# Peptides against a protein of PDB entry 3PBP, part 10

Target 1, 203 residues: chain A of PDB entry 3PBP
Amino acid sequence: LNEKDLNLILNKSLVMYESLDSTTDVIVKRNVIKQLQFVSKLHENWNSRFGKVDIQKEYRLAKVQGPFTINPFPGELYDYTATNIATILIDNGQNEIVCVSFDDGSLILLFKDLEMSMSWDVDNYVYNNSLVLIERVKLQREIKSLITLPEQLGKLYVISDNIIQQVNFMSWASTLSKCINESDLNPLAGLKFESKLEDIATI
Target 2, 203 residues: chain A of PDB entry 3PBP as posed
Amino acid sequence: LNEKDLNLILNKSLVMYESLDSTTDVIVKRNVIKQLQFVSKLHENWNSRFGKVDIQKEYRLAKVQGPFTINPFPGELYDYTATNIATILIDNGQNEIVCVSFDDGSLILLFKDLEMSMSWDVDNYVYNNSLVLIERVKLQREIKSLITLPEQLGKLYVISDNIIQQVNFMSWASTLSKSINESDLNPLAGLKFESKLEDIATI

## One batch from the design tools (peptide; made by RFdiffusion4, then SolubleMPNN)

Design b2_p21_8_s4
Fold by OpenDDE base, seed 3:
Structure b2_p21_8_s4 (fold): chain B 203 residues (1-203), chain A 21 residues (1-21)
Amino acid sequence: as target 1 above (203 residues)
Amino acid sequence: SIKDKLETKKKIGEFFIKRHS
């Protein structure tokens, strides 16, 4: 990210915020507001690429509230607790990846193989969601928040105690999107599901 | 179609499960 990029993201975030109306889903509204707040804070405190950002509070996209099944569930995570959840768009057609963080510092990237209601940010709503494991990313840090930015396809920002990191999975997500949209799984064969991790800012 | 997309997603799920087996 650079100053120009941040300005663009901020402007886009503002446009998204202004597009909210009475028909917008409550979860969507909340997410857009949180995104705007986060981007605004980044913009205000931007020094340089890989500079310092002062974040006063944690930005949580959603809480893990509803039941879900993860297939396969990583055996190494059996004794750990899920801490955060985020949904990341991979195209403009509303295909998405779910990310869950754990208290061991792991991120898992998950595919929704069934169309099910997400209840993670809705009180008193419980629905069992099917999620399939794509990739596990080990950060070895306490993950405080998972943030998505408007129009940043296949990108997740991870906030820990002293750093903001970007997880970029467009290397495989673009192919996955194509497979979904074209109803052809052939391009998945031999594809590496390896996300890129980059430091964005120090806190 | 919506039906095709849903079926494709299901098959993608199966693909990932198999990949981890």
Scores: peptide ipSAE 0.664, ipTM 0.954, DockQ to the pose 0.377
Fold by OpenDDE base, seed 1:
Structure b2_p21_8_s4 (fold): chain B 203 residues (1-203), chain A 21 residues (1-21)
Amino acid sequence: as target 1 above (203 residues)
Amino acid sequence: SIKDKLETKKKIGEFFIKRHS
């Protein structure tokens, strides 16, 4: 992501915010506000002398297309600002999980239940890019960055001030991948969506 | 098929929404 792209996303988010009125659906309003908060924070970090905001290319492309809607949005996070986003591959195909961090030290793991291609289809126009909540992970620390390694499926590295932690969600993501690929939801029944947190290195 | 995958993803979304409701 370059500064120009970030500015474009910011401007789009501002326009969306300005379009909000008293007739706007409460859910839509909340989503637009959260998107603006997220992008504004990224912009602030970008302008900071010491912070490279590592934003994955996929996020940049998705944001250019439209706003994200998180459903349900955790009520506890309403007053907090999103700080980072990452996409994590869960198989060797195209299935991925979206992760968003917040300034309270929370991570939310999200499922994209609608393809971006459907948003461009006139017959299936979706205003918002749908993201569905899978899990909330509370780290209780300031999250500086999110890192993913393409060769490490279902793993997210969280960098804070003093530690690098790994979030491993393959315990459920492998099943999720299978469900998607086989078009069968039955294996999701009774599955625990609990990620494993592990300390990797002290900084 | 692509269609089946899209439908499955939609249903998975509904599954998670219901789980948090």
Scores: peptide ipSAE 0.662, ipTM 0.953, DockQ to the pose 0.504
Fold by OpenDDE base, seed 4:
Structure b2_p21_8_s4 (fold): chain B 203 residues (1-203), chain A 21 residues (1-21)
Amino acid sequence: as target 1 above (203 residues)
Amino acid sequence: SIKDKLETKKKIGEFFIKRHS
């Protein structure tokens, strides 16, 4: 990924954000905002590395969403471009996982550790831009799109050139949801954060 | 409480950071 490509993705994400209006579904708004947040974060990391801060774009992004931090950011993904972002519900609408795809065919599953659930007040938008790495899933394919179905908890559909794959992380996400809801971290000890990948359809 | 959930989420974040370290 070069700076130009990152800027293109950023611009696309900004356009998507700017297209949000009062008629836009809350879920769509959430997804677009999360996507923009992630892209902005990637852009910040990129700019930090290149020593070029496009202050105007970053300021615009910072005013809207930034700064974002992925901790830890996989060093191997530094040279790759984020292509898609999705938010996946893991329970009855309270807890969610953020997924970001990269042009190397990787998916990262991210946890919002500081997000206040009521961040929807536009005037009091707490820009919680903290994302924590849970898992990296290597698909080794060009990812065209990420799809989530509201009725399918902890499932992400990945569309590539010739195949639709399902990433199912309910093996750990159900436990994570319980830990959050019960305020008990003990069940996380020894838990494997390994998602299941399944081929759903050939295109 | 909301406060407990927020604190729990923060601790979960710390858990994951430590795991990748």
Scores: peptide ipSAE 0.660, ipTM 0.952, DockQ to the pose 0.455
Fold by OpenDDE base, seed 5:
Structure b2_p21_8_s4 (fold): chain B 203 residues (1-203), chain A 21 residues (1-21)
Amino acid sequence: as target 1 above (203 residues)
Amino acid sequence: SIKDKLETKKKIGEFFIKRHS
């Protein structure tokens, strides 16, 4: 990131913060707030602490809104609070993975097995969106922000106090995308759902 | 079709649930 890119991220974060209302999901609110806090801190420390972090210019925040259910919900996370949420595209279509972070430093990667019908019809309002657990990634860090880049399929950037890490799940997400698009589950058999974690920058 | 895609997603969900059982 250069100063211009950081300013763009800050502006986007501010716009998102201003868009928060009483109907916004608590997880979404927390994500936006944490992102804004991080970006603001980054901006304040830009000249003094941070060399060039090569993070690409544009990020996408999660479009997941409203209450959701996670099945199965990891028992170890019952005592922890969700801190951030992100939606990551896995193909050029509409297939995506949802990621939620927790204050224990865990990431969970989730699949939308049911279409979140934003039923504009009050009578068809589905209160709970269905999310299914794919993978848990334990970072053991305080996760401040989740960033996705629209041009980078199956990649999530995790920002902590002192590090930016990339989670790459294309090893399995490409197969998952194929299964969805071809209506064939056979390629999922024996597939390992293990994401690659890589350190991108120390901050 | 949209129907096939929805059914596939549902089955994928079931697959993951079973995997964690």
Scores: peptide ipSAE 0.663, ipTM 0.954, DockQ to the pose 0.367

## One batch from the design tools (peptide; made by RFdiffusion4, then SolubleMPNN)

Design b2_p22_3_s2
Fold by OpenDDE base, seed 4:
Structure b2_p22_3_s2 (fold): chain B 203 residues (1-203), chain A 22 residues (1-22)
Amino acid sequence: as target 1 above (203 residues)
Amino acid sequence: KSKLETKQQIGDFLIKKAKEKE
């Protein structure tokens, strides 16, 4: 089993968990939860073995010459290191949110306000360097990994030492998606950018 | 408005909102 395989198994387990409803047999529900707990623990152990992807090098480079800027960058996070990055789809039309985790246990949800113009000209490759802060979610846990499932819009799974948490931002992302797709910003005026955090399973 | 213009305006809106929370 490689990291990719473990991620696949974890993703499958998360999908199974999300398929659980009020009609699901209690035994089945318990088994799925136990499986998710087991797989998440395995994934954690695997990530610890292969080392943290040092996103810091890319982020430090980002301040001056880097591939992206975050605006505004939360002042409290200047002393902390980015640990993970994920992209979450919010609709079927290619709108997405970027999430970055930090070693203080914070998640920042970011909006790409500029489209990466793929200039076919290698010399004029404009990297989409603009990310805009939407929300900061403070988990106060060591974040080991971020998992996203393409079939689960506006959901981010956060794996920490003892827990898997779901961050659900569809409460605002659905409106944001609509605003983008319809080219109408009016619905944003009263919108609260507050994601829902739910504990899925203890590890 | 183009999708690009809309995204830029959303970005500006979000930046303004974030600054109001500081």
Scores: peptide ipSAE 0.591, ipTM 0.936, DockQ to the pose 0.390
Fold by OpenDDE base, seed 2:
Structure b2_p22_3_s2 (fold): chain B 203 residues (1-203), chain A 22 residues (1-22)
Amino acid sequence: as target 1 above (203 residues)
Amino acid sequence: KSKLETKQQIGDFLIKKAKEKE
């Protein structure tokens, strides 16, 4: 099993889990959960063996190649290091949320308010990748990996040492998507940017 | 409004909201 295969199995297991509903047989549900637990444990062991991809280098390189400005950057995270990054689709129209994890166990959800238009004009390379803070989620766990499924809009799976958690932000992301697509910001007024955190499986 | 303009306005809104929480 290579990392790619393991990720595929994990993704399949997560999809199976999400297919479970109140009508699902208890035995089937238990089996799916057990499988997910097993695969997640394997994933953890795999990541530990292959070393933390020094996302610092990639993030630093991304910082060097294009000033990703996170505004506002949470002051509390200034002394912490980013550990993982993920992009989550919120609709089928190419709207997405960026998530970054930190070594303090925090997740930040970010909005891309400026698309890098490749200005072909050499002189006006506005390489300003602006990322805007939407929400900070404090897990207080060592985050080992972030998993997204393209078919699951507005959902992020967080793998820590002993648990898989789902972060679901469709409560606000659906409204955000609508605002973008309809060019109307009125629905943002009074919107709470609070994601739902659910424990999926214990590893 | 263009999609780009809308995103920029959303960004401004979110920044303002974040500053109000600090």
Scores: peptide ipSAE 0.598, ipTM 0.936, DockQ to the pose 0.408
Fold by OpenDDE base, seed 1:
Structure b2_p22_3_s2 (fold): chain B 203 residues (1-203), chain A 22 residues (1-22)
Amino acid sequence: as target 1 above (203 residues)
Amino acid sequence: KSKLETKQQIGDFLIKKAKEKE
């Protein structure tokens, strides 16, 4: 899932970049470029750890999907390299959060606010063209990997050099899930998007 | 509201909230 998500995001970012022209607003252009830089760094890190990912086929198919956005992208992270990506389910209704790690020890939690159905193959036909920042978690550690367990909703395990930590965001994700499923945003008012960090095991 | 519309509105809400923090 993580590899597929990475490829999809990269391809969408490339499509958006290629759509830029002389008439494009300067701010929009800057944001698209920064997004592409972010995703490219993520891809480089992925390849270094798990081998080369072939995105050629997916790229060809993605040309018909349209733009991809990350809003807002933390300006501080422009100077850092994305290292890992994970998708975490928050309910049994297929709602999920995307997490990206950076080499400064930060995690960003992202919401997919746009669902688009595209037919790529039998097993992969639903795509997101937009990600929205929910929370930045600063761990101040070198993040080696992100692990999710299907039976543990709203939980992410972060492996660093000396410790495994759990990021639990069900404090807000349960409300978010409810809002999505009930089509009611009222419960979001006053909600704090603060995840709980717990040390699980030393390494 | 459709699930899709709800997600879009949530996105808008989150973006607005992020801008208020900056």
Scores: peptide ipSAE 0.630, ipTM 0.931, DockQ to the pose 0.549
Fold by OpenDDE base, seed 5:
Structure b2_p22_3_s2 (fold): chain B 203 residues (1-203), chain A 22 residues (1-22)
Amino acid sequence: as target 1 above (203 residues)
Amino acid sequence: KSKLETKQQIGDFLIKKAKEKE
């Protein structure tokens, strides 16, 4: 991540903020504001010679809510605790992937095979949600936050203590989106569900 | 097929695939 990239992210966050109005869902509004605050802080710290971005809990876009049914649940994660949750758009038609992080540094990418009510407010009850395991990504880091940019389809930003990493799953999500939109599963045959992990910036 | 039906079928496919990897 360089200054140019950071400015781009900031601009995108500002555009999202500017799109908010009185009809915007309270949760969406809160998440956009938090994202903007986070990116703004990153930008300020980048411009400041002190180079360390302190990521506070307040900048977390979403908290893990339940109950969720994950099928299959990875056996290796049975003893670990979910730490963060994010929803990532994979197309402009509102198809999305759910990501959950765990305290072992794992990410699981999940498909919503049923229509679900999603609440990112910790005070609200969430109904039983069916989630299907697509992929497990092992980062082996303490995951502090998950960030998504609505204009960046199939991309998740993972913030750890000292690094921002990008998980890009458009290699398979584009096909998945097509399958959903065209009601044809044939393109899924032989598809590899392997995301690309890249280091974006040190923090 | 409805979008809902398609999603359910995709879910079934993914579950099957995940179990094959275990």
Scores: peptide ipSAE 0.627, ipTM 0.933, DockQ to the pose 0.394

Design b2_p22_3_s3
Fold by OpenDDE base, seed 3:
Structure b2_p22_3_s3 (fold): chain B 203 residues (1-203), chain A 22 residues (1-22)
Amino acid sequence: as target 1 above (203 residues)
Amino acid sequence: SSILETKKQIGEFLIQQQLAKQ
């Protein structure tokens, strides 16, 4: 995680928190608060732009009690620790992918199929933030940092050891964005959820 | 909202895709 990514997530979490009112379900309130606490802790633990953020404790808590659940959680990752989290915009309409890195060198790309803020607005109570597994990318190296650039949709930069890699998922994310925005799932049929991994630079 | 429903359906679709890979 870099500072910009953390700030973005923090801001979103704050907006969700501020949206809470007296009529909000207690469980929803609790989960939003937990999300804010989690992100705040991540921010507090941020040491450098290219530094590793230890989220092990918070992730374990999140897995059990929220702020979010991951479905399905890859069985191979049960014994590994989440190390970084990032959100990547896929369009200008605020659709985003969540990425979590693990200490085995894996990245998981996640879709938010349920959001508490949206749930509240439509009176459809979401008790947990739901994240759905889209893809697992195995880098087989220690991931130190995740970087996103707001102007670069569907791109994640991964810093490991002395290499910067780009994960580009616009091959499927453009279609996903279209499906969301048009409320049409038909384009998902036959879509391959395979991101492109490319070495960008040695550092 | 239509967007919320669409996201739910996408989620269901994606889950099924992952289950099919197992």
Scores: peptide ipSAE 0.651, ipTM 0.941, DockQ to the pose 0.547
Fold by OpenDDE base, seed 2:
Structure b2_p22_3_s3 (fold): chain B 203 residues (1-203), chain A 22 residues (1-22)
Amino acid sequence: as target 1 above (203 residues)
Amino acid sequence: SSILETKKQIGEFLIQQQLAKQ
């Protein structure tokens, strides 16, 4: 997670928190509050000079709590460990793609088809976020970090040992954004979900 | 909301696309 990702998650968590009322289900209310507390703590830690957020540890904690389901999950990745997570905006309306990297050098691009609170009750996964696989990109490199820039829609920067690469998915994400905003799925017909990979710089 | 319903439908579409690639 980078600062932008944390800010985005924090903002979403705040919006969800503000939506709570006396009619809200007790479980939902509890989960939203816990999520906000968790994300706020992460944000504070990020701003604090003392601790690199061990993304792996936080991701593991999130995974243990089961806040997300991925469908379909690539079977070959079951034995690999997620290393980085990023959220990339695809428009100015807060539509976004989630990216997860793995220690095999794979990237998965994910769509949030259900926006729900994280489940912090281990025995209750009813309110897990649903993520849908869009694309798998195999870099066959050790991915050190994922970087997003707020002014660059549909672009992800991948840092490996000796190279910085850009993943650009606006070729399909612009259409996806349009479909969401216009409530029309027709433009998805025949769309190829293939991102462009470009070498930016050597390290 | 219409947006939420659209996102659900997109999700279903994308799942079917992935399953068809297997």
Scores: peptide ipSAE 0.643, ipTM 0.943, DockQ to the pose 0.583
Fold by OpenDDE base, seed 1:
Structure b2_p22_3_s3 (fold): chain B 203 residues (1-203), chain A 22 residues (1-22)
Amino acid sequence: as target 1 above (203 residues)
Amino acid sequence: SSILETKKQIGEFLIQQQLAKQ
């Protein structure tokens, strides 16, 4: 779990929810509500495992920075609860993927497509207002924890009850990193966003 | 910046990819 990421998403989700009114598109309303629901449940789960998290500072920051979205939010996950969140570096620069796990055994890999114009650094954390769905990985097991190693780019370790698995997405993330750094989208054409899953160890 | 615009365009691309799968 990344506490900073959780707090950010939670507070951004609250801001989005508060911005809803009678003129808001029905699809937008649904997405915002469902996002808030899963992140709120994730926060509850976090508190149950690690104690109460103070989100007051982050909430104030979120109000200044505006709404946060996930596009598209997977409809199949509307009724499931987020359980873990992690951020994975994909290069030696600043490019990263956000991962969220759910209690159905799914992982979603997310791209930060927007940087905030009015952002502040709080303890080396830069806030973002948008996440885009890249891939859903179905593990069909209870996910206990997500682990990242700073020296291992584009790799996520998933801990379940009986196994540690590696999710390796450098097959597409290397291309994504290149596209960002070179300001060229052409290499994305025909790219398959399919991560490699490998069993690492039994536990 | 060029980087910011690129990220935005990538986001749009990825959204369209997901919509095409639905």
Scores: peptide ipSAE 0.656, ipTM 0.942, DockQ to the pose 0.537
Fold by OpenDDE base, seed 4:
Structure b2_p22_3_s3 (fold): chain B 203 residues (1-203), chain A 22 residues (1-22)
Amino acid sequence: as target 1 above (203 residues)
Amino acid sequence: SSILETKKQIGEFLIQQQLAKQ
């Protein structure tokens, strides 16, 4: 990925964001917004590295409230590039996990810890840019895309060169959902945050 | 709200869990 390509992706993401309207599905809105935030973060990092000005910074900050932050960021991923983002529902409410892929074949699963509510009003989006690391899943593959299906809670599909894999985190996400919904953290004690990885199909 | 406080506390918990792994 070079600067020109990153700018192109950013522009496309902005165009997609601007295309959101009252008829846009909630899942589509979520995906577009999260993708834009992701690309914005990448662009910020790129500009920081090369000492360049982000010509669209004002737009991104105004519309998306800036790029997201990850805490703690895995030190091992410092030298790698983020490639994809997805948002996965973990219950029938609004609780969700954010996933980011990296070019080392890692997935990080992230929790939104400071979101008040999710608003899909085109003129008044509420964003959370604070993300907390839950788990790192090492696939050791070139990740081409991330797919989530709204009907499949706590499941992420990862497409690589020759295989589709499923990451299933309902083993811990069901407990996490309960903790949120019941305002009780006791079930988190001793909970193992380890997702299940399964091969689904060859490509 | 109780939900916001819960999410914040979960976040803090998760951060501590990650730091303990390092």
Scores: peptide ipSAE 0.656, ipTM 0.942, DockQ to the pose 0.418

Design b2_p22_4_s3
Fold by OpenDDE base, seed 2:
Structure b2_p22_4_s3 (fold): chain B 203 residues (1-203), chain A 22 residues (1-22)
Amino acid sequence: as target 1 above (203 residues)
Amino acid sequence: SSIKKQLETKKQIGEFLIKRHS
């Protein structure tokens, strides 16, 4: 985390705060306000202490990530267990794809369409971590780990017992990144969300 | 603001992606 990233988080938190209206759930309102307070304090401490921040006990009780909502969740995966999660950068900015693996050998690639927030109420779970299904990739093998390299955009390395495979989704992620950065959805029309799978190495 | 616009765009992309599965 650098100053630029922190500034961006602060700005996002401010926008979320400003988006609160009379129709917003009371718990969500409270959670957003608390998060804004936390991020603001973090930003202040970052500036004053040259990048060192001491997190108070009160904020340590906050859950960094609430429950995820995947839409749609593939019905075929209801009986399977998630095994790994990874986040893959798709540009040099802030845009990323979330990947979750399952014990059936499937990968799901997910888009964060809404900003995630911390859960500040220990007793009440707020489902504000929205994830949208982009693609399901069936590997038909036991997935041991997911590896990403920050310098390799839109690439996920999947490690199994005997092989390392690369999932490359820049064919569609580059367009997605452009849409986000330019605030133009037109390039999504007719876009195929099909990743490329390649064997990289035998273990 | 630029950030607000980006957030709205992401929301719209999400809606697009969901509709694609219908």
Scores: peptide ipSAE 0.668, ipTM 0.948, DockQ to the pose 0.870
Fold by OpenDDE base, seed 5:
Structure b2_p22_4_s3 (fold): chain B 203 residues (1-203), chain A 22 residues (1-22)
Amino acid sequence: as target 1 above (203 residues)
Amino acid sequence: SSIKKQLETKKQIGEFLIKRHS
């Protein structure tokens, strides 16, 4: 990761922030805000002379709770705490995947099978929101932040202590998008829900 | 409506995704 790359991410994060309006999903809002905060902090601590970033603070959603249910919820995660959330667009419409990270280093990719406004704050609990488990990705590292780029469909960037990784799930998300848009479930038959993980940069 | 159809599809997708874990 170099300063130019960081600036690009920052600029894109700013654009995302500026795009927020009253119609923006609460999950999207939180994701964008947290993303911007983290990237801004990275930018502030960038040492261009040595190509190093001093990450002094972690940006997490400690003990994330909300009126949502995950079905099925992985039993292995009952003892762990959600640390970050992200919403990733999978098409040029409004179809999206929700991602939640946990302090065990796991990512869960979730599908919104019901169109409901979701809140992640306990104080805003009104009703149960339905989320369906698609995939669990085990990174086995401390996840500090989740970042997304609106022009990069089905891609999630995971920032850990010393690495940025990309999770690409377009292998199945493209099919999922098609199923939704065409109201046809046939393409789901035999579909593997396996995301690709790639190292992007060392930090 | 097209919206109703999409909602039903999403619901069915959810059911499919749940069943595969059983």
Scores: peptide ipSAE 0.665, ipTM 0.946, DockQ to the pose 0.351
Fold by OpenDDE base, seed 1:
Structure b2_p22_4_s3 (fold): chain B 203 residues (1-203), chain A 22 residues (1-22)
Amino acid sequence: as target 1 above (203 residues)
Amino acid sequence: SSIKKQLETKKQIGEFLIKRHS
């Protein structure tokens, strides 16, 4: 992602925000606002913190499919700003989890329940990309960045001011992957969606 | 599994995940 691309995304987000009116669904409004807040935060931090942030996948997702609709959106996060986004592979078959961080120190893990091939038109608000809330992880610290390693499935590295932490969600993601690949929901019964948080290194 | 089956499964998983929050 370069500055030009970020500006384009910002402009798209602004257009979507400006399209909001009294007839717009409350959930849609919230998600569009959060999208704008996320992009705005990235833009603000671009010169200070992010020389070369590799968010190409997230950029592609945003560019192609438009803003997210998170269901349910955690009410507690309404007044907070999204700060980072990451996509984490959970298997070798293209299944993935989306993670969004907020400035309250929360991480939300999200599932893409719908795959849509529509393009994000800057001049036309058409739809939201559906994301379903799996888990909220409260870190209670400022999140500077999210890092994923392709060889480490279901693992997210969270960088804060003083520590690098690993979020490992393979405890449930392996089951989720199985459900998708086998087209069987039975293994979800009784499954706990609780990720493991571990301290990796002190900064 | 076929793409169609995967899409349907994902949709159903989404519904499941939403319901558990209520």
Scores: peptide ipSAE 0.660, ipTM 0.948, DockQ to the pose 0.449
Fold by OpenDDE base, seed 3:
Structure b2_p22_4_s3 (fold): chain B 203 residues (1-203), chain A 22 residues (1-22)
Amino acid sequence: as target 1 above (203 residues)
Amino acid sequence: SSIKKQLETKKQIGEFLIKRHS
């Protein structure tokens, strides 16, 4: 990651922020705002000579408040706590994947099979938000933030201690998008739900 | 596709995704 790349990310984050409206999901709104704040801070503290930035604890996303139901819920995560949430667009429409991180360093990628608004604010209660498990990715590190970028479909940036990693799930999300848009489940047969993990930068 | 059709498709996808874990 260099200054040029960071500037691009900042500009994209600004565009995403400006695109928020009354119909945008509350979680999406929160995530975009936090992303913009984080990226702005990164830009401000960028040291081109070292390729490092000082990531402060203030940019950790708040604990996931729920309510939600994950089916099936991974048994290994019963004793762990959700720490971050993000929504990632997978096409130019409104199809999206939800990602939740846990304090064991796991990411779970989830599908919203029911059209329900997610509420993670204490004052806004929704009885049950249905989420279906697609994939679990184990990072084995503390996850500080989840970042999505405009125009980067099916990509999630995971911020941990001094490292940015990219989770790319377009290998299966493109098929999923097609299934939704065409109302045909046949392409799902034999589909491997395995995301690609790549280290992007040390910060 | 219609909204109704998409909603039904999403529901079916959910069922598929759950079933594959069995």
Scores: peptide ipSAE 0.665, ipTM 0.948, DockQ to the pose 0.361

